# Peptides against a protein of PDB entry 3S8F: the designs that were tried, part 23

Target 1, 157 residues: chain A of PDB entry 3S8F
Amino acid sequence: VLTLFVAVPSLMTAFTVAASLEFAGRLRGGRGLFGWIRALPWDNPAFVAPVLGLLGFIPGGAGGIVNASFTLDYVVHNTAWVPGHFHLQVASLVTLTAMGSLYWLLPNLTGKPISDAQRRLGLAVVWLWFLGMMIMAVGLHWAGLLNVPRRAYIAQV
Target 2, 166 residues: chain B of PDB entry 3S8F
Amino acid sequence: DEHKAHKAILAYEKGWLAFSLAMLFVFIALIAYTLATHTAGVIPAGKLERVDPTTVRQEGPWADPAQAVVQTGPNQYTVYVLAFAFGYQPNPIEVPQGAEIVFKITSPDVIHGFHVEGTNINVEVLPGEVSTVRYTFKRPGEYRIICNQYCGLGHQNMFGTIVVKE

## One batch from the design tools (peptide; made by RFdiffusion4, then SolubleMPNN)

Design b1_p9_6_s2 (from b1_p9_6, 5 letters changed)
Fold by OpenDDE base, seed 3:
Structure b1_p9_6_s2 (fold): chain B 157 residues (1-157), chain C 166 residues (1-166), chain A 9 residues (1-9)
Amino acid sequence: as target 1 above (157 residues)
Amino acid sequence: as target 2 above (166 residues)
Amino acid sequence: NEALFNAVF
């Protein structure tokens, strides 16, 4: 139980980010409990990418708590569960944040605004990436629970 | 305006903080539930047992694969297994169905995995330490041992077999 | 596999 309190600093960070997003959404005209979400700039891949990363990070963080639990880690350790966790934490949050950063950075560095076609393509890329990562991560976690080993090219199941 | 914005931010932070705390309790509850309902097969940490990896092949219970399976009771066996680059010994490991098997696993070289398909046996094997796993095979047949910890160029080919006899 | 072992050892 005490080990789970390690999650508190992470949750504090998470709520700060969430609060910032809510504030931004409300400044953009969003109202109500969920209206602020709709008001966020979902047409900008530089925004969408890291937000999708955050969404993937939530279940990954929950899995992190599982992995940090001594008794539960015995069940999932060195199974496909672990790569599943990594793909949520690194290949989703970190990677999508990097992608989103590039969508902002490159136009600023070049001094050329992103075209509408590039914007739409960027949105497609980050959404497809997120979808693919979620499918793969769910599959890996599922396989891990079925005791599919990590770092093996074969499995009984 | 700045004061109003600050007040609004604080309100949002309080809301999200409350949500975060609620989720923390949910996670704790889920873990507790899992532990309560899935206690079968959970192996608690035992006493740390050490061995000298430099001599484990020459002397002691791991030295002779032919003597690796030791009957310790009427329906109880201890199996001394070495995981090495790149295989297991003894191989195959022959044990009777229904017997309680205590695996004592160590490595003379690098870290390996000991993952037995079809079972919940899955431990890392560290040189200098003895991994102890208790298991009873209910079904006869062959069970494949897989190394699930990278141990070198031959890692992917590192397999063993447990043969459970009727 | 044998070739691999020979390469390692």
Scores: peptide ipSAE 0.006, ipTM 0.794, DockQ to the pose 0.016
Fold by OpenDDE base, seed 2:
Structure b1_p9_6_s2 (fold): chain B 157 residues (1-157), chain C 166 residues (1-166), chain A 9 residues (1-9)
Amino acid sequence: as target 1 above (157 residues)
Amino acid sequence: as target 2 above (166 residues)
Amino acid sequence: NEALFNAVF
């Protein structure tokens, strides 16, 4: 009940954030249907990290609805599917948002901007993290659909 | 100008909200498609059924593993299974190939899992509640039962076997 | 547990 109760508002919120990003991108000179995306500050890990988190959250959110659906949950419950969902929601969105927040917070707290080296390293970290999480999440969801159980070290695939 | 900016933002928000609604219907359609094409032979059945976990070992259909498999009709059986720390009874569970099997699973102690490899049978087993699953084994052989819910120090070794006879 | 379950699902 709780999941379904918050599903629609959460989806609306996510797309409202996307609307804000479109507006920001267009203010930065982006044009056309997709040009605003390119105009966003992809050189800033404080921006990139939470956006990548949001991208991971899209399939995760859809999975949340699946997991809350009686018939489909019966299929995926206590399989590797569930950890896959968690890694999208927590290890992707929450973690990347936290990482991105640090790239904003630390310069503001210290009064010093991050160096270019730190910025580039930060970008590498968040992109590699995202890539790793996507590989893991896709693998776990796939394994779950192949009836690999969670909390078990033996599985027949 | 804040007013112009507000109008612009509102326009984009409306567009994205419309998109979000469209995507909602896409997701509903995908769920419907998944359900329509799902061919797993397991059907959760029955209404909420309760049992006293403190007496389930002493009396009732779960008390004697030798009488756990009950024929209820032509080629139809009910199997009363206990999931406990750390195993299953009866073990093995012997059923005929092609028979309709109704599993009635409960626990005398803590929450366990009942996951049958090679099948879509996968339920949690709660003390005081009876889990009901209907399944027909089409192929003879041995099917392993795995506990996929942490139940204590011996959880990783908690296995059972279903033997499907020709 | 049932109360918690009913609150979530």
Scores: peptide ipSAE 0.006, ipTM 0.771, DockQ to the pose 0.031
Fold by OpenDDE base, seed 4:
Structure b1_p9_6_s2 (fold): chain B 157 residues (1-157), chain C 166 residues (1-166), chain A 9 residues (1-9)
Amino acid sequence: as target 1 above (157 residues)
Amino acid sequence: as target 2 above (166 residues)
Amino acid sequence: NEALFNAVF
């Protein structure tokens, strides 16, 4: 009960963040049901990185409910599914958030803004990272469903 | 304008909270659907059984690998398996095709995995606990046992074999 | 086990 109950505040937090993003987008001139998304600062790697992390975190969070479910955990436990899950949670969300934080923090600490070239490179890095992580995570989840064990170099599938 | 902004925030928060609740029900529904349609892979956990890992090699049903396979009834067997650094005992495990096999698995040292390829048998093996898994092998042949829990420097080579005889 | 896999994929 307690394990699954953790999903409630987590979802509340996640969607509160979403609400904040919507508000920010609308303040920046976005209108309509989805127009606020386009209005967000997608040209700033300090923004894009953690948002991409959040996007990876969504399926990871859904997977968390699966992993915490007694009946479903039997299917996925100690398979490649589990690494797939935490690569979304850690290697995507945490890592991308750290990247984004650095893109914001370093210019502020040094007083030197990043150049346009550095900004573009930063965007490329975080998008490529996200893409690679999504490919790997999907592959790991798929492999896990095919009963590929974790922590093993051999699988008969 | 600040007042208007605050009202807008409240409206958005209420909307997203409603969405979050809806998603919660969707997830519950998906779990229910999975349970209803994919029950073949679900094996209930057994009762907790304890054993002394310090003596399990010297006495009891795990002590003699030659006596590890015990016939408990017509077409029913219990197999007492040790997972240790770095292998399984007995190895190979020989069982007949079509028989109901109850695996009793424990460890004398550290935590190991017991993952049988080609089956849905996948359990962690804890020192001091006995993992119980019931399975019937429908196809004869060799099934590889893989340790899927890191247990030391030899973990990557820790394999066993179940031989199902026709 | 195979039945489960076939049901999923």
Scores: peptide ipSAE 0.012, ipTM 0.800, DockQ to the pose 0.120
Fold by OpenDDE base, seed 1:
Structure b1_p9_6_s2 (fold): chain B 157 residues (1-157), chain C 166 residues (1-166), chain A 9 residues (1-9)
Amino acid sequence: as target 1 above (157 residues)
Amino acid sequence: as target 2 above (166 residues)
Amino acid sequence: NEALFNAVF
């Protein structure tokens, strides 16, 4: 019970971030239940990257609850499920946040704004990264449920 | 109008809180579903059994691989398995089909894994602790044991075999 | 370990 209680503050944080995004979208002219999403700066890789990271973090967080469950961990422990989990947590959220930070930091430090070509390339990079991570993560979780072991080069299935 | 603004903010906050609660229930439902579908054959946790890893090779039930398979009752066996760098003993482990097998697994050196393909047997093996797993092989044949915990330079080649006889 | 697991879970 205590272990699963950790999910509560995590969820609170997640939805607070979501509320912040809604607020930002509404400030940018978005209206209605979903119009604020369209109003967010999707043309800026510094914004898109961490948001995509957050999206990947959601199923990863759900998996964290599974991993924290004694009975469920028996099923998934030391299988491909575990790498699938931390690739969502690290390779999506942390890495994409780092990418987003870089897209903001470098122009700020150098005083040179990014060109339109660099912006488009940045968007392509973060979207392709996200897509690849999602494919890999789904595959690893699926393989884990099929009892494919981690840290092994062979599997029966 | 401050009052209207306050009401609007509260409405959105309530909406997000409701969403958060809904997601909580979704996660609980997912946990319940996974438990219902994947807990078949799960062995309840027993008491922690300890052994001395420095003497486990010299004395006790793990010392002689020829005596590792012990019949404890009608169609019931206990198998004392050592996971070591880099293999398992006995190897192969020979057991009859349809018998209830209790694996008692420990390590004389470092942490290893004990993952049996085609089964739900998957435990970490810690020096000084005995992992106990109960399983009944319904199908005859060979089952590969895989070390799924990094244990050194030979980790990738650390395999064993369980032979289930008709 | 048993005590720890009992406390956490």
Scores: peptide ipSAE 0.006, ipTM 0.799, DockQ to the pose 0.032

Design b1_p9_6_s3 (from b1_p9_6, 6 letters changed)
Fold by OpenDDE base, seed 2:
Structure b1_p9_6_s3 (fold): chain B 157 residues (1-157), chain C 166 residues (1-166), chain A 9 residues (1-9)
Amino acid sequence: as target 1 above (157 residues)
Amino acid sequence: as target 2 above (166 residues)
Amino acid sequence: AESLFNLVF
């Protein structure tokens, strides 16, 4: 019930953020339907990290509605599906947002910008993290649909 | 111009909100599709049934594993199962192929899982509450019961068996 | 695959 209660506001918030990103991208010279995306600061890990988190949150959010639905939850409950959902919500969005926040916060707290090497390393970290999380999440969701239980070390598929 | 910027932002917000609504309907459609194509995966919950976990081992239908399988009609059975730390009783559970089986599952101690491999039977078992699951085994053989809810140090070894006889 | 089948049908 709580999940369903916040589902619509959460979607509205998420897409409002997207609207802000489109506006920002267009201010940065982006043109056309998708050109604004390319114009966003993809060279900044403080930007890339939370955006990747949001991308992971899309299927995770949809999964949240599934998990909160009685009929569908019966299929996925206590299967590998559930950890897959958590890793999208927590290990992707929350964690990547925290990483991104760090890349913003540290320069501001120290009064020094991050070095180019640190920036590049940060980009590598967040992209690799996202990739790993997506692989794991897809695998867990898939396994869950194949009736692989969570909290068990052996299962027939 | 701040005013113009606000108008522009508002326009984008309206567009994205419209998109969000469209996506909402897409998700609803996907859910509907899943429900329509998932023909036998839904096992509705029955009425809330409670039992005293402190006495369930001493009296009642769960007390004697030898009497746990009760024929309730032609090709219909009720099986009273206890999930406990760390196993299931009766074990094995013997039922006929093709029979309609109603599992009545409860716990005398802590919360357990009741997940039957190869089936859509997957419920949590709470002390003081009876979990009811209806299922018909179409194929003979052995089906493993797995606990998928952490229940203590022996959780990982908590298994049972359903034997479906021809 | 077998388990998936049993989940759906």
Scores: peptide ipSAE 0.029, ipTM 0.780, DockQ to the pose 0.082; fails the geometry check
Fold by OpenDDE base, seed 3:
Structure b1_p9_6_s3 (fold): chain B 157 residues (1-157), chain C 166 residues (1-166), chain A 9 residues (1-9)
Amino acid sequence: as target 1 above (157 residues)
Amino acid sequence: as target 2 above (166 residues)
Amino acid sequence: AESLFNLVF
């Protein structure tokens, strides 16, 4: 009862964050429907990391609705689909948010700003992490739909 | 200025909230569409059936692997399967091609998986409960049963076989 | 409609 309505507060929470980003982007000079996105500080790994995490969380959240659906869960349960979902929700959003937090926290704790080289390296790390996670997650979801079992080292397909 | 900023934030929030609600309906519609178009692949959950895991090996339909396959009709069988640490019984499970097979699966010890490769049979097996799955094998051959729920040190080696005869 | 209702609720 009301199982799928649990998605309502979750979406509200997620998109209020997006609203905050839009406001921030517009304050930074971004205009139009998409101009505010470009105005965000994409040169800062402390910003990029959690945003990429949020992007990964979108398909993961959609998958969450699938997993919570009684009939559809039968199709995907204990298949490679489930690890795929986890890697979007935990290994992407949570992990990237933690990484981004560290990129802000460590310079503040040490009192030393990060060098330009460190900044660029940080950007490379979070983008590569996101790319790798997306490839793996897509692969796992795909394999899951092909009925590849979870927690098995062998599969027929 | 603060008031203007607050008003702007509220406007953006309203827009995103509207978008979120729209997406919710899209997701629900997609799920409904998937269910409507793929009904043949959906196996409904059966009625809850209980069994005593402490006596299931001693008495009842799961006690004797040699009597695990029961013909219930001209082209219908019930197969009583035990998933245990670390294997399945009977093993192999022999059934005829084209027959409607009702698997009654339970466990005497811990939670296991019952995943039959090449089929849509994939259920968790809980001690004290009977999992019921109905399936008709259209193609003869061997189908591997895989445990996809961690059940102990021998989990990775827990396999069974269904042999479908012509 | 009923199936959709059962899916949501």
Scores: peptide ipSAE 0.012, ipTM 0.792, DockQ to the pose 0.048
Fold by OpenDDE base, seed 1:
Structure b1_p9_6_s3 (fold): chain B 157 residues (1-157), chain C 166 residues (1-166), chain A 9 residues (1-9)
Amino acid sequence: as target 1 above (157 residues)
Amino acid sequence: as target 2 above (166 residues)
Amino acid sequence: AESLFNLVF
């Protein structure tokens, strides 16, 4: 009953996080409709990583609605579409959140702040990870729509 | 001023909440539109049909691969297919071009996939359950059947062939 | 209509 209703709590949570980001950005001096975004700490990999994860989670969530649809699932089920979906959800959001957590946790546990070099390296890592994941995810979703099967090394296309 | 801060936070939360709900409806609407305008090729779910996987090889319509293709009417056939570790039976499946084919697929052992390249036929095959798929091959030739559900060490080599004759 | 119903419910 109301299968897609499951999306409501998820979206509410996601956009509550977005609201928190907006509030944080405005507290940091951001103004206007989009100025708060620029005000966020984009120089901190502990922040950037989970935010990029959230960005990847958006199309993944939309795909989740598709996957939860009885009729549409017939089209995408056990195709490359499915791993494309969970790579956005797990390898993007969860993994990047874990990365971000480490960038916060390790300095706190050791009592040693990260160096500028480590910070820059961290930023490079999370951005490259995100980019790679987006490329792969788009490719997998596209392949899935072309009926490339999941769990197979061969395909017609 | 705590009151001002509280009001501001609530305003942002309400705004984003409204946006979230709006987006949900947009997604649903887009899905609904797509389904309404592109229903061709969608195979509706059939009635759940059960079978005993322990006896399906010995008795019934799946027992003899030579009798697997049954003509049920003019230009209509039913094909009883077994997906097993690690292959399909019969193999090849021979059917006429342009005929309406009803595939009745089940498994005697574990869960398998039945994905026919070049078609929209893609179902999981569960032991004890019969998957029913209806399809008409418009083009003659060979269509490969691929198992897209992990079923064991030989999964990657589990293929079948449908031969569509003119 | 049935497909839409199955989509939602």
Scores: peptide ipSAE 0.014, ipTM 0.804, DockQ to the pose 0.052
Fold by OpenDDE base, seed 4:
Structure b1_p9_6_s3 (fold): chain B 157 residues (1-157), chain C 166 residues (1-166), chain A 9 residues (1-9)
Amino acid sequence: as target 1 above (157 residues)
Amino acid sequence: as target 2 above (166 residues)
Amino acid sequence: AESLFNLVF
């Protein structure tokens, strides 16, 4: 019971971040139900990276509820599902946030802005990383549902 | 205007909070649906049973592999399994088809996994604790046991076999 | 496939 209660503040935090993004997008001229999304600075890897991390975190967070469920955990525990969850939470959110943080931090610390070429390369890196992580994570979750064990080099399904 | 911005933020937060509550109910509904449609995968936790890992190899029901399979009733068996670095005992585990098998699994050394391919048997094995799993093999043949909890240098080669006889 | 069947049924 206590474990699942952790989902409540987590969801509140997640949607507060979403509210902040909506406000920011609308301040940048976005209008309508979804127009604020387009108005966000998608040309900045320092912004795009952590946002992509958040997008990966959504299914990961939903999976967290599954993993924390006593009944459902029996199905997914120590299967490939769990590494799938980790790759969304750590290798996507944390890693992409770290990448984004560096894209912001280094220019500010050195006083030298990144070049346009570096910016474009950065965007390519974070998008490719996100794509790869999504493919792998979906595959791992799928394999987990097929009862493929984690920490094993072979499996029969 | 700061006042206008503040009001706008509050409106957005209220909207997203409402959405969050809605999503909470969706998740609960999905869990309920899963439980209703996939009950075969739900096994209640057993009562905590303890053993001494330092003596489990010398005395008790796990000590003799030849006596590991115990018939407890008509078409009912209890199998005492040790998961150790790096294998399972007994190996192979021989049980009859269609019988109700109660696996009692423990470890004399470190934490291991007990994952039986082709089944939904998947438990962690902790030294000092007994994992109890009930299963009925409907099909004869060989079922591979895989350790899915890292247990040392030989973890990747830690396999066992359950032989289900007609 | 067999593992999935045993997992669900």
Scores: peptide ipSAE 0.026, ipTM 0.803, DockQ to the pose 0.076; fails the geometry check

